# Ledger of designs, part 5: peptides against a protein of PDB entry 3VZA

Target 1, 98 residues: chain A of PDB entry 3VZA
Amino acid sequence: RVERLCKSKELFEERLGLEIRRIHNEQLQFIFRHIDHKDPDKPYMFTLSINEQGDYEVTSCTPPLDCISEFQLKVRETNNFSAFIANIRKAFTALSFK
Target 2, 62 residues: chain B of PDB entry 3VZA
Amino acid sequence: AAYVTQLYYKISRIDWDYEVEPARIKGIHYGPDIAQPINMDSSHHSRCFISDYLWSLVPTAW

## One batch from the design tools (peptide; made by RFdiffusion4, then SolubleMPNN)

Design b1_p8_5_s3 (from b1_p8_5, 5 letters changed)
Fold by OpenDDE base, seed 5:
Structure b1_p8_5_s3 (fold): chain B 98 residues (1-98), chain C 62 residues (1-62), chain A 8 residues (1-8)
Amino acid sequence: as target 1 above (98 residues)
Amino acid sequence: as target 2 above (62 residues)
Amino acid sequence: EEEELIEA
């Protein structure tokens, strides 16, 4: 089981170009790569926590996204975590073309 | 490790086939409709294309 | 709190 979990994580990291890290203060760091086809290793990242009210809170976003606050509102309203992450990736992708 | 892998599934709804050769990207995407197979030869695509393709399977509707 | 992300 442990070996499969390790392999699973590695497959997701490579295939989705998404690294997920548990960091201090009970936060998650999401690091997207494979966004810019001209610079596949360039990271696009954000950090996420659960605030005192139990709501998702974006604690950082690099590079910054104008839409990130709206996405935070949307995920709180819908609880659609998958769409939340996918929309952030979509926004980072759009940003890479500017 | 279990926590992170659970997050990956929560996000992507993809379950990989772990028994195939490394160059083969095989799995199942469990979308809101019917489950769809994933079956790609990674040697025929860039890393960015593969990622873009897989993310295209994930609905962005809230 | 991270467990809440899994459960959500």
Scores: peptide ipSAE 0.121, ipTM 0.946, DockQ to the pose 0.037
Fold by OpenDDE base, seed 1:
Structure b1_p8_5_s3 (fold): chain B 98 residues (1-98), chain C 62 residues (1-62), chain A 8 residues (1-8)
Amino acid sequence: as target 1 above (98 residues)
Amino acid sequence: as target 2 above (62 residues)
Amino acid sequence: EEEELIEA
């Protein structure tokens, strides 16, 4: 099972171009790569936590996204975590074309 | 690693086939409707194309 | 809290 879990993580990291890290203060760091086709290793990242009210909160975003506050509101309303992450990647992709 | 792998499934709704050669990207995507197979030869595509394609399977509607 | 993230 341990070997399967390790392989699973590696497959997701490479195929989705998404690294997920557990960091201090019970936060998650999401690092997207494979966004810019001209620079596939360029990272686009954000960190996420649960705030004092029990709501999802983005604690950092690099590079910054104008839409991140709206997405935070939407995920609190819908609890659609999958759409939340996918929309952030979509926004990072759009930003890479500037 | 169990927590993180569960998170990947929560996000992507993809279940990989772990019994194929490394160059084969094979699995199942579980959407709200009918499950769809994934079956790609990674040597035929760029890393960015593969990621873009897989993410295109994930609905962005809230 | 991390477990709450995945369970939500």
Scores: peptide ipSAE 0.124, ipTM 0.946, DockQ to the pose 0.038
Fold by OpenDDE base, seed 3:
Structure b1_p8_5_s3 (fold): chain B 98 residues (1-98), chain C 62 residues (1-62), chain A 8 residues (1-8)
Amino acid sequence: as target 1 above (98 residues)
Amino acid sequence: as target 2 above (62 residues)
Amino acid sequence: EEEELIEA
């Protein structure tokens, strides 16, 4: 089972170009790669926590996204976590075209 | 690692086939209506193309 | 708290 879980994580990291880290203070760090086709290893990242009200809160975003506050509002309204992550990746992709 | 792998499924709705050769990207994407197979030869595509393609399967409608 | 993230 441990070997299967390790393999699963490796396949998702490589194929989606997404690394997920559990970090201090009960937060998650999401690191996207494969965004810029001219620089596939360039990272685009954000961190996420749950605040005292129990709501998703983006605690950092690098590079910054103008739309991140709106996405935070939308995920609180819809609870659609999948669309939240996918829209952030879409926004990072648009930003990579400068 | 179980928690993180569960997050990957929550995000992507993809279940991989772990028994195929390394060059084959095979699995199932579970969309809202119909489950669709994934079956790619990774040697024919860039890493960026593969990632873009897989993310294109994930709905962005809220 | 991380478990709440996956459930939400």
Scores: peptide ipSAE 0.121, ipTM 0.946, DockQ to the pose 0.037
Fold by OpenDDE base, seed 4:
Structure b1_p8_5_s3 (fold): chain B 98 residues (1-98), chain C 62 residues (1-62), chain A 8 residues (1-8)
Amino acid sequence: as target 1 above (98 residues)
Amino acid sequence: as target 2 above (62 residues)
Amino acid sequence: EEEELIEA
């Protein structure tokens, strides 16, 4: 089972181009790669925590996204974590064309 | 590691087939209504194409 | 609950 879990993580990281890391103060770091087809290893990342009210809070976003605050609001309203992450990736993808 | 894989599933709704050859990207995407198979030969695609394709399976509607 | 995943 442990081997399967490790393999699962590796497959997701490579195939989705998404690394998820636990960082200090109970935060998660999401690192997207495979965004820019001309530079597949260029990272696009954000960090996420639960604030004092118990709500999702984006604590950093690199590069910055104009839409990140709206997405934070949307995920708080809908609890649709999947759409939250997918929309961020979509936004990073759009940004890579600039 | 268990919670990380749980996060990946929660995000992507993909369940991989772990018994196939490394070059085969095979699994199931569980959409809100129906399940769809994933079956790709990774040697025929760039890493970026593969990722873009898989993410295209994930709904962005809130 | 998403909080449980982050705080686990």
Scores: peptide ipSAE 0.142, ipTM 0.947, DockQ to the pose 0.040; fails the geometry check

Design b1_p8_5_s4 (from b1_p8_5 with Y2E Y5F)
Fold by OpenDDE base, seed 3:
Structure b1_p8_5_s4 (fold): chain B 98 residues (1-98), chain C 62 residues (1-62), chain A 8 residues (1-8)
Amino acid sequence: as target 1 above (98 residues)
Amino acid sequence: as target 2 above (62 residues)
Amino acid sequence: SEEEFINS
């Protein structure tokens, strides 16, 4: 089972170009790669926590996204975590075209 | 790693086939309506194309 | 808690 879980994580990281890290103070760090086709290894990342009210809160975003506050509002309203992550990737992709 | 792998499924709704050769990207995407197979030869595509394609399967409607 | 994000 341990080997299966390790393989699963590796496949998702490579194929989605998304690394997920558990970091201090009960936060998650999401690191996107494969965004810029001219620089596939360039990272685009954000961190996420749950505040005292129990709501998702973006604690950092690099590079910054103008739409991140709206997305935070939308995920709180809909609880659609999948769409939240996918829309952030879409926004990073648009930003890579400069 | 069980928690993180659960997050990957929650995000992507993809279940991989772990028994195929390394060059084959095979799995199932579970969309809202009909489950669709994934079956790609990774040697025919760039890493960026593969990632873009897989993310295109994930709905962005809230 | 590990289940916090998944259950939210």
Scores: peptide ipSAE 0.160, ipTM 0.949, DockQ to the pose 0.037
Fold by OpenDDE base, seed 5:
Structure b1_p8_5_s4 (fold): chain B 98 residues (1-98), chain C 62 residues (1-62), chain A 8 residues (1-8)
Amino acid sequence: as target 1 above (98 residues)
Amino acid sequence: as target 2 above (62 residues)
Amino acid sequence: SEEEFINS
């Protein structure tokens, strides 16, 4: 099981171009790569926590996204975590073309 | 490791086939409709294309 | 915590 879990994480990281890291103060760091086809290793990242009210809170976003606050509101309203992450990736992708 | 892998599934709804050769990207995507197979030869695609394709399977509707 | 993210 341990070996499979390790392999699973590696497959997701490479295939989705998404690294998920547990960081200090009970936060998650999401690091997207494979966004810019001209620079596949360029990272696009954000950090996420659960605030005192129990709601998702984006604590950082690099590069910044104008839509990130709206997405935070949307995920709180819908609890659709998958769409939240996917929309952030979509926004980073759009940003890479500017 | 279990926690992070659970997050990956929560996000992507993809379950990989772990028994195939490394060059084969094989799995199942469990979307809101019927489950769809994933079966790609990674040697025929760039890393960015593969990622874009897999993310295209993930609905963005809230 | 781990459960906070998984269960949210």
Scores: peptide ipSAE 0.156, ipTM 0.949, DockQ to the pose 0.037
Fold by OpenDDE base, seed 2:
Structure b1_p8_5_s4 (fold): chain B 98 residues (1-98), chain C 62 residues (1-62), chain A 8 residues (1-8)
Amino acid sequence: as target 1 above (98 residues)
Amino acid sequence: as target 2 above (62 residues)
Amino acid sequence: SEEEFINS
């Protein structure tokens, strides 16, 4: 099962162009690639934590997204984590076109 | 690894077929309505196209 | 915790 889990992670990383890292202070780092078709390896990333109130909190976003605060509010309201991550990717994609 | 793998499923709702050749992207996407098959030859597409396509399966409605 | 994001 451990080998299957490792393979699963590798498949998701390559196919979704999304790397997920567990980092210090119980945070997650999400690193998107394959966003810019002219620069597929360019990373677009954000970090996420659960704050003292128990709410999702974006602790960093590179490059910055004007909509990230709204998305943080939306995920707190809806608890739709999938849509949260997908909308961030959509926003990064839009940003890549400048 | 199990936690991160579960996050990928929570996000994408994709379950891969792990028994096919590496170039075959095969799996099932479990959307809010009905499950849809995924079956692509990766050699026929760019990395960006593949990622864009797979993410297009993920609903963005809140 | 490990279950924090999954359970949120």
Scores: peptide ipSAE 0.168, ipTM 0.949, DockQ to the pose 0.037
Fold by OpenDDE base, seed 1:
Structure b1_p8_5_s4 (fold): chain B 98 residues (1-98), chain C 62 residues (1-62), chain A 8 residues (1-8)
Amino acid sequence: as target 1 above (98 residues)
Amino acid sequence: as target 2 above (62 residues)
Amino acid sequence: SEEEFINS
């Protein structure tokens, strides 16, 4: 099972171009790559926590996204975590075309 | 790694086939409708195309 | 904690 879990993580990281890291203060760091076709290794990242009220809170976003506050509101309303992450990637993709 | 792999499934709804050659991207995507197979030869595509394609399977409607 | 985000 341990070997399978390690392989699973590696497959997701490479195929989705998404690295997920557990960091201090019970936060998650999401690092997207494969966004810019001209620079596939360029990272686009954000960090996420659960605040004192028990709500998802984006604690950092690099590069910054104008829509991140709205997405934070939407995920709190819908609890659709999948759409939340997918929409952030979509926004990073749009930003790469600046 | 169990927690993180569970997050990947929560996000993507993809279950990989682990018994194929490394160059084969094979699995199943689950969604609100009927499950759809994934079956790609990674040597035929760029890393960015593969990622874009897989993410296109994930609904963005809230 | 474990499953904090998954269970949210």
Scores: peptide ipSAE 0.162, ipTM 0.949, DockQ to the pose 0.037

Design b1_p8_6_s1 (from b1_p8_6 with P1M F3Y)
Fold by OpenDDE base, seed 5:
Structure b1_p8_6_s1 (fold): chain B 98 residues (1-98), chain C 62 residues (1-62), chain A 8 residues (1-8)
Amino acid sequence: as target 1 above (98 residues)
Amino acid sequence: as target 2 above (62 residues)
Amino acid sequence: MVYPAPPP
């Protein structure tokens, strides 16, 4: 089971170009790669926590996204975590076209 | 790593076939209506193309 | 919660 879990994580990281890290202060860090086809290893990242109200809160976003606050509102309203992450990736992709 | 792997499934709705050779990207995407098979030869594509393709399977509607 | 949460 442990070996399967490790393999699963590695496959997702490579194939989705998404790394998920548990970091200090009860946060998750999401690191996208494979966004810029000219620089596949360039990271696009954000961090996520749960605030005192129990709501998702984006605590950082690098590079910054104008739409991130709206997405935070949308995920709080819909609880659609999948769409939240996918839309952020879409926004990072659009940003990479400069 | 169980929590993180669960997050990956919640995000992507993809279940991999772990028994195939590494160069074969095989699995199932569980969309809202019909499950779609994934079966790619990774040697035919760039890493960016593969990622873009897989993310294209994930709905962005809220 | 009905969505994933960061670990404690």
Scores: peptide ipSAE 0.164, ipTM 0.946, DockQ to the pose 0.046; fails the geometry check
Fold by OpenDDE base, seed 4:
Structure b1_p8_6_s1 (fold): chain B 98 residues (1-98), chain C 62 residues (1-62), chain A 8 residues (1-8)
Amino acid sequence: as target 1 above (98 residues)
Amino acid sequence: as target 2 above (62 residues)
Amino acid sequence: MVYPAPPP
């Protein structure tokens, strides 16, 4: 089972171009790659925590997204975590064309 | 690793087929209404194309 | 319902 879990993580990282890390202060770091077709290894990342109210909070975003605050509001309202992550990737993709 | 792999499924709703050769990207995407198979030859596509395609399966409606 | 969250 451990072997399968390791393989699963590697497949997701490569195929989705998304790395997920557990980092200090009870946060998750999401690192997107394969965004810029001209620079596939360029990282686009954000960090996420749960605040004292129990709500998702984006603690950093690199490069910055002007829509990230709205997405944070939407995920708090809907609890649709999948759409939250997918919309962030979509926004990073749009940014890569600027 | 179990926690992280669970997150990947919650995000993508993809379940991989772990029994195929490495060059074959095979699995199932579980959408809200229907399940669709994934079956690609990775040697025929760029890494960016593959990722874009897989993410296109994930709904962005809130 | 249980949602994804950073580790406590």
Scores: peptide ipSAE 0.132, ipTM 0.946, DockQ to the pose 0.043; fails the geometry check
Fold by OpenDDE base, seed 3:
Structure b1_p8_6_s1 (fold): chain B 98 residues (1-98), chain C 62 residues (1-62), chain A 8 residues (1-8)
Amino acid sequence: as target 1 above (98 residues)
Amino acid sequence: as target 2 above (62 residues)
Amino acid sequence: MVYPAPPP
């Protein structure tokens, strides 16, 4: 079971170009790679926590995204976590072309 | 590790086939209406193309 | 509704 879980994590990291880390103060760090085809290893990242009210809160975003506040509002309204992450990746992709 | 792998499924809705050779990317994407197979030869594509393709399967509608 | 969250 442990070996299967390790293999699963490695396959997702490589194929999606997404690393997920559990970091201090009960936060999650999401690191996207494979965004810029000219620099596949360049990281695009954000961190996420649950605030005192129990709502998702983006605590950092590098590079900055103008749309991140709107996405935070949308995920609080819909709880569609999948769309939240996918839209952030789409926004990072658009940023890489500028 | 179990928590993180569960997050990957919550995000992507992809279930991998763990029994195939390393060069084969094989699995199932579970969309809201239908399930679609994933089956591609990784040696024919760049890492960025593969990631873009897989993320294209994930709906962005809220 | 159940949604993912950082670990407690």
Scores: peptide ipSAE 0.137, ipTM 0.946, DockQ to the pose 0.043; fails the geometry check
Fold by OpenDDE base, seed 1:
Structure b1_p8_6_s1 (fold): chain B 98 residues (1-98), chain C 62 residues (1-62), chain A 8 residues (1-8)
Amino acid sequence: as target 1 above (98 residues)
Amino acid sequence: as target 2 above (62 residues)
Amino acid sequence: MVYPAPPP
């Protein structure tokens, strides 16, 4: 099972171009790559925590996204975590062309 | 690792086939209504294309 | 420790 879990993580990281890390202060770091076709290894990242009210809170976003606050509101309203992450990647992709 | 792999599934809804050769990207994407097979040769595509394609399977509607 | 998690 451990070997399968390790292989699973590696496959997701490479194929989705998404690395997920547990970091200090009970946060998750999401690191996207394969966004810029001219520079596939360039990272686009954000960090996520649960605030005192129990809601998702984006604690950092690099590069910054104008839409991130709206997405935070949407995920709190809908609880659609999948759409939340996918929309952030979509926004990073759009930003890479500007 | 179990927690993180669970997150990957919650995000992507993809289940990989672990019994194929490394160059073969094979799995199933579970959409809200139907399941779609994934089966592609990674040597035929760039890393960016592969990622873009897989993410295109993930609904962005809230 | 309490980590962020998607809905159940």
Scores: peptide ipSAE 0.115, ipTM 0.945, DockQ to the pose 0.047; fails the geometry check

Design b1_p8_6_s2 (from b1_p8_6 with V2I F3Y)
Fold by OpenDDE base, seed 4:
Structure b1_p8_6_s2 (fold): chain B 98 residues (1-98), chain C 62 residues (1-62), chain A 8 residues (1-8)
Amino acid sequence: as target 1 above (98 residues)
Amino acid sequence: as target 2 above (62 residues)
Amino acid sequence: PIYPAPPP
């Protein structure tokens, strides 16, 4: 089972171009690659925590996204974590064309 | 690793087929209403195309 | 509802 879990993580990282890290202060770091077709290894990332109120909070976003605050509101309203991550990737993709 | 793999499933709703050769991207995407197979030859596509395609399966409606 | 969260 441990071997399969390791393989699963590697497959997701490569195929989705998404790395997920547990970092200091009880946060998750999401690192997207394969965004810019001209520079596939360029990282686009954000960090996420649960604040004292129990709500999702984006603690950093690099490069910055104008829409990130709105997405934070939406995920708090809907608890649709999947759509939250997918919309962030979509926004990073749009940014890569600028 | 179990926690992270669970996150990947909650995000993508994809379950991989772990028994195929590495060049074969095979699995199932579980959408809200239907499940659809994934079956690609990775040697025929760029990494960016593959990722874009897989993410296109994930609904963005809130 | 149950949803993903960073570890406490």
Scores: peptide ipSAE 0.110, ipTM 0.947, DockQ to the pose 0.043
Fold by OpenDDE base, seed 1:
Structure b1_p8_6_s2 (fold): chain B 98 residues (1-98), chain C 62 residues (1-62), chain A 8 residues (1-8)
Amino acid sequence: as target 1 above (98 residues)
Amino acid sequence: as target 2 above (62 residues)
Amino acid sequence: PIYPAPPP
């Protein structure tokens, strides 16, 4: 099972171009690559925590996204975590063309 | 690792086939209504294309 | 520790 879990993580990281890290203060760091076709290894990242009220809170976003506050509101309203992450990647993709 | 792999599934709704050769990207995407197979040769595509394609399977509607 | 997670 451990070997399968390790392989699973590696496959997701490479195929989705998404690395997920547990970082200090009970946060998750999401690192997207394969966004810029001219520079596939360029990282686009954000960090996420649960605040004192129990809500998802984006604690950093690099590069910054104008839409991130709206997405934070939307995920709090809908609890659609999948759409939240996918929309952030979509926004990073759009930003890479500007 | 179990927690992170669970997150990947919650995000992507993809289940990989672990019994194929590394160059073969094979799995199943579980959409809200139907399941769709994934089966592609990675040597035929760029890393960016593969990622873009897989993410295109993930609904963005809230 | 409690980490961010999608809903159950």
Scores: peptide ipSAE 0.095, ipTM 0.946, DockQ to the pose 0.047
Fold by OpenDDE base, seed 3:
Structure b1_p8_6_s2 (fold): chain B 98 residues (1-98), chain C 62 residues (1-62), chain A 8 residues (1-8)
Amino acid sequence: as target 1 above (98 residues)
Amino acid sequence: as target 2 above (62 residues)
Amino acid sequence: PIYPAPPP
């Protein structure tokens, strides 16, 4: 079971180009790679926590995204976590073309 | 590790086939209406193309 | 939120 879980994590990291880390103060760090086809290893990342009210809160975003505040509002309204992550990746992709 | 792998499934809705050779990317994407197979030869594509393709399977509608 | 949350 442990070996299967390790293999699963490695396959997701490589194939999705997404690393997920548990970091201090009860936060999750999401690191996207494979965004810029000219620089596949360049990281695009954000961190996420649950605030005192119990809501998702983006605590950092590098590089910054103008749309991140709107996405935070949308995920609070819909609880569609999948769309939240996918839209952030789409926004990072658009940024890589500028 | 179990928590993180569960997050990956919640995000992507992809279940991998762990029994195939390393060069084969094989699995199932569970969309809201239907399930679709994933089956591609990784040696024919760049890492960026593969990631873009897989993320294209994930709906962005809220 | 229902899912997911950072570890406690």
Scores: peptide ipSAE 0.110, ipTM 0.947, DockQ to the pose 0.048
Fold by OpenDDE base, seed 5:
Structure b1_p8_6_s2 (fold): chain B 98 residues (1-98), chain C 62 residues (1-62), chain A 8 residues (1-8)
Amino acid sequence: as target 1 above (98 residues)
Amino acid sequence: as target 2 above (62 residues)
Amino acid sequence: PIYPAPPP
C-alpha cells in the first residue's frame, strides 16, 4: 500500500504537473509546472489555508492573479475544490501567454 | 501520502492504472456523467501537452 | 467544506 501511494503521488505530480506540499502553519502549497510550453519547469504557485472562520483562504499567489480573490469567493460559495484548482491553472496558463 | 493522493483524486477525478509500463498513461476519468478512459503513449507527446490534455478533462464550471 | 489543510 505504501509503495502504491508513493507511485500514485509521483504519477500525479508528473502527469498533472502539480505538486502539493504541506507547509508550515497548516497550509498547503500548490505548485504548477508544465504551464509555459517554452519553459515547462517554470513554477506557478499559490498557498492555501483555512482561516479562523473555517473558510478557504489564499495566503499567497506567485505570480499574482487578478482573479484569485474572485476564485476564493467562488470556492467558499460552492465548495467546488476541483473547479477552484482547475480555474487557477487556467488563469496561470492565460498569464503565460503574456 | 494518503492525504495528498486523496487530494489529487478530489481535484482531478482520475484513477490511474498502476500495472502498466511507465510510458503508458492509462486510467479513468470520472466525470459528472460518464467515466472516460485515458490511454496515451507518453513518448508521443510533450510533458506540457500531456498535462494540458489531462486538465482539459476537469470541469471549470463552479 | 472539504478541507485541504493538513492535520495539526
Scores: peptide ipSAE 0.126, ipTM 0.948, DockQ to the pose 0.050

